# Peptides against a protein of PDB entry 5LHZ, part 79

Target 1, 78 residues: chain A of PDB entry 5LHZ
Amino acid sequence: QLLKSVFVKNVGWATQLTSGAVWVQFNDGSQLVVQAGVSSISYTSPNGQTTRYGENEKLPDYIKQKLQCLSSILLMFS

## One batch from the design tools (peptide; made by RFdiffusion4, then SolubleMPNN)

Design b2_p23_4_s3 (from b2_p23_4, 10 letters changed)
Fold by OpenDDE base, seed 1:
Structure b2_p23_4_s3 (fold): chain B 78 residues (1-78), chain A 23 residues (1-23)
Amino acid sequence: as target 1 above (78 residues)
Amino acid sequence: PEVILPDENLVLEITEEYDFLPP
């Protein structure tokens, strides 16, 4: 259920879902789903494996980098 | 450019929940 998709140069595509979640499809083939008010994030690696991370869970650095990228994108439009 | 409007608390919640600051 897509609400709107935008192309982000040197990042990929970011899509807002009708649920309110933001779905980022990165150029490297990975994917990230986040939503305010939901205490978890979903990461899908380029090989298609999905991992869900809960609140206060220690994240791998590559996940943090993608979250930072997402945060930067969101700040551009805030 | 085309804009996605995030939930007003999304960035803050991400940083608080996962203990990092955005660039």
Scores: peptide ipSAE 0.076, ipTM 0.588, DockQ to the pose 0.038
Fold by OpenDDE base, seed 2:
Structure b2_p23_4_s3 (fold): chain B 78 residues (1-78), chain A 23 residues (1-23)
Amino acid sequence: as target 1 above (78 residues)
Amino acid sequence: PEVILPDENLVLEITEEYDFLPP
């Protein structure tokens, strides 16, 4: 379930879930879900394919860029 | 927009887990 969604200029929408996870819906149609205490992230491509990445897995650069974008947003408002 | 307040350790955990620094 969703707690609150906010529009982030030049990024997309960010939503806090009741689980504590943060769900970002990017302007390119991709999606990212991250949560503290969970050793994986989920990425959904614009075509709807979802991939879960574990803590020891090498991330594609485009995923890292999206994570960094999210991190910057969270740092700015924390 | 309104501030979403994440878990206080979320950013640190992501940074450490995936070995990168936020810009």
Scores: peptide ipSAE 0.073, ipTM 0.586, DockQ to the pose 0.038
Fold by OpenDDE base, seed 5:
Structure b2_p23_4_s3 (fold): chain B 78 residues (1-78), chain A 23 residues (1-23)
Amino acid sequence: as target 1 above (78 residues)
Amino acid sequence: PEVILPDENLVLEITEEYDFLPP
């Protein structure tokens, strides 16, 4: 379930889910879902392809950038 | 702007798990 969504300028929308996950819908059409206690992240490309990455898996740079962006957002709003 | 309250350890876990710091 959706708890709350906030608009983040030049990023997109960030939504907190009741599960504890944070779901970011980026302006480029991609999506990222992360959750504390879950050792994986979910990335959805603009074309709708979803990939799950584990904790020890090398991430593409563009996903790292989005994670860094997300981390900054979370720090900013904490 | 509106505030999102993340899970308490989310930011830390992201940085540790993927070995990077927020910019």
Scores: peptide ipSAE 0.083, ipTM 0.591, DockQ to the pose 0.038
Fold by OpenDDE base, seed 4:
Structure b2_p23_4_s3 (fold): chain B 78 residues (1-78), chain A 23 residues (1-23)
Amino acid sequence: as target 1 above (78 residues)
Amino acid sequence: PEVILPDENLVLEITEEYDFLPP
């Protein structure tokens, strides 16, 4: 379930889930789900393909960019 | 817009687990 959603200009929507995860829906149609304490992230490409990446797994640069974008947003609100 | 507060160590954990620094 969704708890709260916020609009992030030039990025998309970020939603906190009841699970504690943060779900980002980017303007390009991709999606990212991350959660503290969970050693994996879920990335969904614009075509709907979802991939889960484990702890310390090498990430494609385009996914790192999404994570960095999310990180910067979270840092702004700290 | 409204603020979503991250879990206290979310940013740090992302950085640690995937070996990159936020901008």
Scores: peptide ipSAE 0.087, ipTM 0.598, DockQ to the pose 0.038

Design b2_p23_4_s4 (from b2_p23_4, 10 letters changed)
Fold by OpenDDE base, seed 2:
Structure b2_p23_4_s4 (fold): chain B 78 residues (1-78), chain A 23 residues (1-23)
Amino acid sequence: as target 1 above (78 residues)
Amino acid sequence: PEVILPDENLKLEITEEYDYLPP
């Protein structure tokens, strides 16, 4: 369930869920889900393939970039 | 409002905000 959604220009939509997770739907069709207290992140590519990355797992650069955006978004929802 | 990202060359601009009341 949703609590709050923000439209971020040139990025996409970011939604804070009642679960505490933040769900970002990027303009490129990809999605990222991060939740406080959970050491993993979930990335869904535009084609719908979902990958879960662990805390110490190497991330592709394009995901790192998306995480930078998410970092700022998380601050907005804090 | 504008949010400056860790990368100084990247900025986020919030254009719309929607609040949803949970059921």
Scores: peptide ipSAE 0.047, ipTM 0.552, DockQ to the pose 0.312
Fold by OpenDDE base, seed 5:
Structure b2_p23_4_s4 (fold): chain B 78 residues (1-78), chain A 23 residues (1-23)
Amino acid sequence: as target 1 above (78 residues)
Amino acid sequence: PEVILPDENLKLEITEEYDYLPP
């Protein structure tokens, strides 16, 4: 369930869920779901394919870049 | 409000905020 949404210029929409997770819908059609206390992230590509990455798993560079944006957004929701 | 990214030359601008309203 949705608690709060923010529109970030040149990035997309970021929504804080009642679960504590943050759901980001990027302009390129991709999505990320990250939650504090959970050592995994969920990435959905523009074509709708979803992949969950664990704490010790190597991430593609394009996902790392998206996470850098998300880290700043998370600080605002805290 | 503005969010400063790790790179000092990269900034994010939040233009709209919406809160959930229970039905």
Scores: peptide ipSAE 0.051, ipTM 0.550, DockQ to the pose 0.286
Fold by OpenDDE base, seed 1:
Structure b2_p23_4_s4 (fold): chain B 78 residues (1-78), chain A 23 residues (1-23)
Amino acid sequence: as target 1 above (78 residues)
Amino acid sequence: PEVILPDENLKLEITEEYDYLPP
């Protein structure tokens, strides 16, 4: 179910799935899943806890920073 | 290649790409 994976220096691996979602595995052990057309995002902390955030939900700063990385990665997969 | 993010202090560099098509 993988289409393409890219290694991002000092960040981690980003993979485009056949589902259309982009899965980022950060060096710190956290993970982020975002899909175009879906208003929610999924974040998994290094300890394995997963949280789904809605479109209008306030995000922690550390997640906002990770989303900035993802934004640039998404441009490459689009 | 290097990608400059909206935050001037954040930079990304793509170093490897791997394509995979399901059989």
Scores: peptide ipSAE 0.047, ipTM 0.548, DockQ to the pose 0.300
Fold by OpenDDE base, seed 3:
Structure b2_p23_4_s4 (fold): chain B 78 residues (1-78), chain A 23 residues (1-23)
Amino acid sequence: as target 1 above (78 residues)
Amino acid sequence: PEVILPDENLKLEITEEYDYLPP
């Protein structure tokens, strides 16, 4: 269930779920899901393939960029 | 810079700089 959804200019839509998860749907078709208390992230590429990354894994630069974007988005929900 | 996710145990170090809001 949804708590709040916000439109982020030049980024896409970000939604905070009652579960504590934050779901970002980027304009490029990719998606990123992070959950409070869970040391892993889920990235879905534009082609629909999903990859889960742990806290100690090396991330591709493009995902790092999206995570920084997410960091800024989180401030909108605080 | 360091990016903090919604989990105190999930912290990422990023050496490259990116625009938070792409054009």
Scores: peptide ipSAE 0.018, ipTM 0.482, DockQ to the pose 0.058

Design b2_p23_5_s1 (from b2_p23_5, 15 letters changed)
Fold by OpenDDE base, seed 5:
Structure b2_p23_5_s1 (fold): chain B 78 residues (1-78), chain A 23 residues (1-23)
Amino acid sequence: as target 1 above (78 residues)
Amino acid sequence: EINQEQAKKVLEKVQSFLESSAK
């Protein structure tokens, strides 16, 4: 299911799945999963609790920061 | 290998989330 995993310095690991989803495992133990065609994004806290956020939902600042980081990573993929 | 097309779609989604979320 894993197409490619890339180590990103000072961030963690970024992986593209065969589904097209991008999965980021941050150094703090948290995770983000974003996939085209899915109306929500998935955040997993270090303790394993997963929360789904919709597009128009207010996001915690720490989530925004991680999404901004993911944006930068994705630009590197291009 | 990285699928560029899918990566672009994910990027667009991420940017959409960032722009639509209020502080």
Scores: peptide ipSAE 0.610, ipTM 0.885, DockQ to the pose 0.815
Fold by OpenDDE base, seed 1:
Structure b2_p23_5_s1 (fold): chain B 78 residues (1-78), chain A 23 residues (1-23)
Amino acid sequence: as target 1 above (78 residues)
Amino acid sequence: EINQEQAKKVLEKVQSFLESSAK
């Protein structure tokens, strides 16, 4: 369930879920889900393939870019 | 409205992932 959804210009939508997770739906069709207390993050590609990444795992550059974008979004929330 | 505490924790996690990821 949703607490709030925010439209982010040139990015897509960022939603905070009642679980505490943040769900980002990017304009390119990809998605990120990040939740406190969970040791991994999930990325879903535009074709629907989901991959989970651990906290000390090497990340693909495109994942780093998405996470940096999410970081910027979250800074706007505070 | 945004839960600021949870948003902060998510931010910290994201930053940790970025910092700990090696090239």
Scores: peptide ipSAE 0.610, ipTM 0.885, DockQ to the pose 0.847
Fold by OpenDDE base, seed 3:
Structure b2_p23_5_s1 (fold): chain B 78 residues (1-78), chain A 23 residues (1-23)
Amino acid sequence: as target 1 above (78 residues)
Amino acid sequence: EINQEQAKKVLEKVQSFLESSAK
């Protein structure tokens, strides 16, 4: 299921799955999963609660910050 | 090893989410 896991300084771990999804485990205990071909993203809070956000939904600022961080990580993969 | 094609697609999705989300 896992292709590769990369340690990202001051962020946590970023893993690419064989499905094409990217799974980020942040140092604060939260998680983010994004996959091409899926119309939503998955965020798991440190307490283990998972929320799905749609592509046209207003996002909480802390989610935007996590996504911006993920964007930066993905740019490092290229 | 990273699947760069899939990584690119995920990047595009992330950027789309950021741009389409209003404050």
Scores: peptide ipSAE 0.605, ipTM 0.882, DockQ to the pose 0.827
Fold by OpenDDE base, seed 4:
Structure b2_p23_5_s1 (fold): chain B 78 residues (1-78), chain A 23 residues (1-23)
Amino acid sequence: as target 1 above (78 residues)
Amino acid sequence: EINQEQAKKVLEKVQSFLESSAK
């Protein structure tokens, strides 16, 4: 279930789920999911490939960039 | 861009936010 969705200019959409997750749908077609209580994150590339990363796993630069965006997006939910 | 350590800090921040807002 969806709790709240916000449009983020030049980024895409971010949605809080009742499950405790935040789901970001980027304009480039990629997606990022972070779940409360779960140390791993889920990234889906524009081609539909999904990869999970642990919190201590080295992240590709493009993932880090999107995480940084997510940090800023959270301000829109506060 | 951010480095790996900064990325981890972002994740911790996000997790803290989500855990505080989750029911």
Scores: peptide ipSAE 0.518, ipTM 0.848, DockQ to the pose 0.059

Design b2_p23_5_s2 (from b2_p23_5, 17 letters changed)
Fold by OpenDDE base, seed 1:
Structure b2_p23_5_s2 (fold): chain B 78 residues (1-78), chain A 23 residues (1-23)
Amino acid sequence: as target 1 above (78 residues)
Amino acid sequence: SIDQQQLQQVLQKVQSFLEKSSL
């Protein structure tokens, strides 16, 4: 279930779920899911391929960019 | 609130990922 959805200019939609997850749907068609209490993050590319990344992994630059974007979004709500 | 608390947890996780990946 959705708890709150926010439109973010030039980014897309950021949604907080009742599960504790934050789900970002980017304008480029990619998606990012980060959930409280879960040690990995989930990225879905525009073509629908999903990859999970662990806490100690070296992240691709495009993933870092998405996470930095998410960080900025979250800071606006803190 | 619980909702904001969970947002903070997500933020901490995201920042941790970024920091560790930069090591």
Scores: peptide ipSAE 0.660, ipTM 0.896, DockQ to the pose 0.668
Fold by OpenDDE base, seed 5:
Structure b2_p23_5_s2 (fold): chain B 78 residues (1-78), chain A 23 residues (1-23)
Amino acid sequence: as target 1 above (78 residues)
Amino acid sequence: SIDQQQLQQVLQKVQSFLEKSSL
């Protein structure tokens, strides 16, 4: 299901999946998954706990920071 | 390409989340 994985310096790995998702594995051990066609985003903490957030939910600052990072990565790929 | 279009869809979603969360 992996299309390609890209190493991003000082961030981690960013992977595009055939499902239309982008999966980021951050250096701190956390993970973020955003998928086309899915109304929520998925965050996994370093301890493995996964939380899903809807688009109208207030996000923790650390999540927003990682989404901002992902935005920058995606702009790089475009 | 399909993969590029999917990336753009993900980008739009990410930006939407950021904008709505900041409100």
Scores: peptide ipSAE 0.659, ipTM 0.896, DockQ to the pose 0.666
Fold by OpenDDE base, seed 4:
Structure b2_p23_5_s2 (fold): chain B 78 residues (1-78), chain A 23 residues (1-23)
Amino acid sequence: as target 1 above (78 residues)
Amino acid sequence: SIDQQQLQQVLQKVQSFLEKSSL
């Protein structure tokens, strides 16, 4: 269930879930889900393909860019 | 608050992923 949704200009929507997860829906159609207590993050590409990445896994540059964006969003909310 | 605490934990996770990953 949704707690709070925030529109981020030129990025998309960021939503905090009651589960503790943060769900970002990017303007390019991709999605990112990060949840405390879960060892992996979830990325969904614009074509709907979902990939989970472990905490010590080498990340594609575009994933790192989106995580950096999420970091900025979270700092904005803090 | 719990909500703020959860956000901080998510932030910590994101930062951890960024720090531990390399191309």
Scores: peptide ipSAE 0.659, ipTM 0.896, DockQ to the pose 0.634
Fold by OpenDDE base, seed 2:
Structure b2_p23_5_s2 (fold): chain B 78 residues (1-78), chain A 23 residues (1-23)
Amino acid sequence: as target 1 above (78 residues)
Amino acid sequence: SIDQQQLQQVLQKVQSFLEKSSL
């Protein structure tokens, strides 16, 4: 369930969930979910394919870019 | 608050992923 949703200019929507997750819906149709207490992150491509990445994995550059964006959003929340 | 604490935990996780990625 949704706790708070914010519109982020030139990015999309960022939502905090009651589960402790943050869910970003990017303008390109992709999605990113990061949750406290879960050891992996979830990326969903625009075609609906979901990939989970562990903490020590090599991340594709486009994933790193989206995580950096999420980091910036989270810093703005506080 | 718990909500703010959870946000901080998510932030820490994101930063950890970025720092540990070898690409």
Scores: peptide ipSAE 0.658, ipTM 0.895, DockQ to the pose 0.634

Design b2_p23_5_s3 (from b2_p23_5, 13 letters changed)
Fold by OpenDDE base, seed 3:
Structure b2_p23_5_s3 (fold): chain B 78 residues (1-78), chain A 23 residues (1-23)
Amino acid sequence: as target 1 above (78 residues)
Amino acid sequence: DIDLEQLQKVLEKVQSFLENSSK
């Protein structure tokens, strides 16, 4: 369930879920889900393929860019 | 409303992922 959804210009939608997770829906159709207490993050490509990444895993550059974007969003609302 | 405690925890996780992935 949704707690709050915010439209972010030139990014897409960022939503906090009642679980505590943050769900970002990017304009390119991709998605990120990050939740405290879970050792991995979830990325979904525009075609619907989901990949989980561990906290010590080397990430593709496009994932790093989206995480940096998410970090910036979270700082704006903290 | 926003759950600020959980938001902070998510921020810390994201930052940790970014730092660790660059090593």
Scores: peptide ipSAE 0.693, ipTM 0.911, DockQ to the pose 0.892
Fold by OpenDDE base, seed 2:
Structure b2_p23_5_s3 (fold): chain B 78 residues (1-78), chain A 23 residues (1-23)
Amino acid sequence: as target 1 above (78 residues)
Amino acid sequence: DIDLEQLQKVLEKVQSFLENSSK
């Protein structure tokens, strides 16, 4: 269930769910889901393939870039 | 409304992922 959705210019949509998770729908069609208390993050590619990454796992650069983007978004709302 | 406490927790997680990732 959705708590709040915001449009972020040149990025896409960022939504906080009632679970506390943050769901980002990027303009390129990819998605990220991050939730406190969950040991992994979820990335969905534009073709719908979903991959989970652990906290100590080596991340692809494109994942790092999207996480950095998410970090910036969250800082804007804090 | 936004749950700022949860957003802060998510931010901390994201930052941890970025800092702990290695090449």
Scores: peptide ipSAE 0.693, ipTM 0.911, DockQ to the pose 0.849
Fold by OpenDDE base, seed 1:
Structure b2_p23_5_s3 (fold): chain B 78 residues (1-78), chain A 23 residues (1-23)
Amino acid sequence: as target 1 above (78 residues)
Amino acid sequence: DIDLEQLQKVLEKVQSFLENSSK
């Protein structure tokens, strides 16, 4: 369930779940889920395909861009 | 309300992913 959802201009929606996970729904239809204590992050493409990435894994550039965006969002609240 | 402790942990994870990912 949701703890807090915020609209981020030119990005989409960012939500903190009661689990502690952060769930971002981007305007392009993709999604990103990151949670502390979980060794991987979850990315869902606009077509609905979900992929998990490990912390030491080489990331596609579009994933890095999404993570950098998420980092910027999180820094607004910390 | 926002759980800032968890948010900080997520931030650290995101930054770790970005820093450790090879090009």
Scores: peptide ipSAE 0.691, ipTM 0.911, DockQ to the pose 0.870
Fold by OpenDDE base, seed 5:
Structure b2_p23_5_s3 (fold): chain B 78 residues (1-78), chain A 23 residues (1-23)
Amino acid sequence: as target 1 above (78 residues)
Amino acid sequence: DIDLEQLQKVLEKVQSFLENSSK
């Protein structure tokens, strides 16, 4: 269930779900889902392939860039 | 409405991932 969706210029859409998760749909077609209490984050590529990453895993640079972007978005609402 | 407590928890997780990930 969707709780709130916000359009973010030059990024895409950021949504908070009723579960507490944050779901970002980026302009390039990729997606991130991050939720408290879950030890991994979920990345979906534009072609629909989903990969989960653990907290101590090496992240691809493009994932780090998107997480940094998400961090900036969240700080705007904190 | 927005659940700010949950947003803060998500922020902490995101920052943890960024800090702990190897380059």
Scores: peptide ipSAE 0.692, ipTM 0.911, DockQ to the pose 0.821

Design b2_p23_5_s4 (from b2_p23_5, 13 letters changed)
Fold by OpenDDE base, seed 4:
Structure b2_p23_5_s4 (fold): chain B 78 residues (1-78), chain A 23 residues (1-23)
Amino acid sequence: as target 1 above (78 residues)
Amino acid sequence: EWNLEQLQQVLKKVQSFLENSSK
């Protein structure tokens, strides 16, 4: 279930789920899901391929960029 | 309404991922 959604200019939509997860739908068609208490994050590419990344593994630059964007979004709400 | 506690936890996780990711 969705708790709240917000439109973020030049980014897309950011949604908090009732589970506590944050779901970002980027304008480029990619998606990112991050949830506390889960050891991995989920990235879905524009073509629909989903990959989970662990906290200690090397991240592709485009993933880092998305995470940095999410960080900035979260800081705006805190 | 936002669950601010959970948002903070997510922020912490995101920052951890960014800091711990190898280059």
Scores: peptide ipSAE 0.719, ipTM 0.920, DockQ to the pose 0.864
Fold by OpenDDE base, seed 1:
Structure b2_p23_5_s4 (fold): chain B 78 residues (1-78), chain A 23 residues (1-23)
Amino acid sequence: as target 1 above (78 residues)
Amino acid sequence: EWNLEQLQQVLKKVQSFLENSSK
């Protein structure tokens, strides 16, 4: 269930779920899901392949970029 | 409406991921 969705210019859509997770749908067709209390994050590529990454894992650069983007989005709500 | 507490926790997690991945 969705709590709130917001359109972010040059990024896509950011949604908070009732679970507390944040779901970002990027313009390139990829998706990112991050939730407190869960030790991993979920990335879905434009082709639909989903990969989970751990907190201490070395991340691909494109994942880092999207996480940095998400960080910037979240700071707008603080 | 936004759950700000949860958003803050997600922010901390994202920042942790970025910091730990850069080590």
Scores: peptide ipSAE 0.719, ipTM 0.921, DockQ to the pose 0.912
Fold by OpenDDE base, seed 3:
Structure b2_p23_5_s4 (fold): chain B 78 residues (1-78), chain A 23 residues (1-23)
Amino acid sequence: as target 1 above (78 residues)
Amino acid sequence: EWNLEQLQQVLKKVQSFLENSSK
């Protein structure tokens, strides 16, 4: 269930779920889900394929870019 | 309304992923 959503210009939508997870829906159709207490993050490509990445794993550049974007969004609330 | 505590925890996780991936 959704707690609150915010529209981010030229990025997409960022939503906090009642679970505490943050769900980002990017304009390119990809998605990220990050939740405290879970050792991995979830990335869904525009075609719907989902991949989970661990904390110490080397990430593809496009994943790092989206995580950096998410970091910037979250910093607005800190 | 936002759960700010959980947002901060997510932020810390994201930052950790970015730092560890660059090593």
Scores: peptide ipSAE 0.718, ipTM 0.921, DockQ to the pose 0.897
Fold by OpenDDE base, seed 2:
Structure b2_p23_5_s4 (fold): chain B 78 residues (1-78), chain A 23 residues (1-23)
Amino acid sequence: as target 1 above (78 residues)
Amino acid sequence: EWNLEQLQQVLKKVQSFLENSSK
């Protein structure tokens, strides 16, 4: 279930779920889900393919860019 | 409304992923 959603200009939508997860729906059609207490993050490409990444795993640059974007969004709420 | 405590936890996780990922 959704707790709250916000539109972010030039990014897309950021939603906090009642589970504690943050769900970002990017304008390019990709998605990112990060949740406290879970040791991995979830990325879904625009074509619907989902990949999970661990905390110490080497990340593709495009994933790093989206995580950096998410970091900036979250800092707006801190 | 936002759960700010949970948002902070997610922020710390995101930052950890960025810092621990090797180039």
Scores: peptide ipSAE 0.718, ipTM 0.920, DockQ to the pose 0.846

Design b2_p23_6_s1 (from b2_p23_6, 13 letters changed)
Fold by OpenDDE base, seed 4:
Structure b2_p23_6_s1 (fold): chain B 78 residues (1-78), chain A 23 residues (1-23)
Amino acid sequence: as target 1 above (78 residues)
Amino acid sequence: SEEEQRQAQLQAVLAKVQSFLQS
C-alpha cells in the first residue's frame, strides 16, 4: 500500500510504501525500490528489466546517479 | 506514532542509500 506520493520536478514520482520501502518512478521509465533491512536495492530499467544490487557491490554510475537523486528526494521528504 | 514511524523509515532508507553510494 501507498503512504505518500510526491511529485518531483524533472525527476518523476517518489512514493513511501507501508512496508517502509521507497519507490521512485523516474521520467525515463526506470524505477528504484529501496527498503531498510533488505541487503539489496531493486532497479528496473526502462525496458522493464529488473536487477538487484547488493550492498557491497560496485554500482554502475547511472545507478549511483539515480541513488543520489533519491537521496536528495528523501531530504525533501523529511 | 504513525508519523514518527514514517520518519524513522525514511531516515533508515536514507542511511541505506548513502551506504550504497559509498560502495
Scores: peptide ipSAE 0.673, ipTM 0.908, DockQ to the pose 0.885
Fold by OpenDDE base, seed 2:
Structure b2_p23_6_s1 (fold): chain B 78 residues (1-78), chain A 23 residues (1-23)
Amino acid sequence: as target 1 above (78 residues)
Amino acid sequence: SEEEQRQAQLQAVLAKVQSFLQS
């Protein structure tokens, strides 16, 4: 279930879920899901393929870019 | 409260994202 959704210009939508996860839907069709208490993050590419990345993995640069975007969004929430 | 819980969860997500960015 959705708690709160925020439109972010030139990015997409960021939503906090009742589970505690934050879900970002990017304009390019990709998605990120990050949740406290879960040791991995979830990325879904525009073609619908989902990949989970663990806390000890080196992330692809394009994933880091999207996480940086998410970080900026989260800073706006507080 | 539920609002406090929501805020705490947001902060925890932020911390996780920042941790991943430093890996």
Scores: peptide ipSAE 0.671, ipTM 0.907, DockQ to the pose 0.871
Fold by OpenDDE base, seed 3:
Structure b2_p23_6_s1 (fold): chain B 78 residues (1-78), chain A 23 residues (1-23)
Amino acid sequence: as target 1 above (78 residues)
Amino acid sequence: SEEEQRQAQLQAVLAKVQSFLQS
C-alpha cells in the first residue's frame, strides 16, 4: 500500500510504502526498493530481472548512481 | 504518531542507502 508518491523530473516516480520501504520507478524502466530492517536492496532491470544486493558486496557503478539519486530524492519526502 | 513513524522510516532508509554507497 502507498503512503506518498512524488514525481521527480528527469528521474521518474518515488513512493513510500506503508511497509516503510521506498520504491523508485526510473524513466529507463528500472526499479529500486529499499527497506529499513532488511539487509539487502532490490534492483529490477528494464527487462524485469530482479537482483538483490547485500550490504557487504561491491555494487555495480550503475546501481550506485541510482542509489545516489535516491539519496537526493529522499529529501523530497521531508 | 503516524507522522513520527513515517519520518523515522525515511531516516532509516536514508542511512541504509548511504551505507550501501560506501561499499
Scores: peptide ipSAE 0.672, ipTM 0.908, DockQ to the pose 0.858
Fold by OpenDDE base, seed 1:
Structure b2_p23_6_s1 (fold): chain B 78 residues (1-78), chain A 23 residues (1-23)
Amino acid sequence: as target 1 above (78 residues)
Amino acid sequence: SEEEQRQAQLQAVLAKVQSFLQS
């Protein structure tokens, strides 16, 4: 279930779930899910392929770019 | 409060994101 959904200009939608996770739906069709207490993050590409990345794993640059965007969004929430 | 809990969870997610960005 959703706690709060926010439209982010030129990005898409950012939603905080009752689970504590943050779910971002980007305008390019990709998605990120990040949750405290879980050692991995989830990325879904526009074609629907989902990949999980561990906390000690080197991330692709395009994933880091999405995470940097998410970081900026979260700073606006706080 | 629920708002405080919400904010705490957001901060925890932020910390995780920042950790991943440092990997």
Scores: peptide ipSAE 0.673, ipTM 0.908, DockQ to the pose 0.905

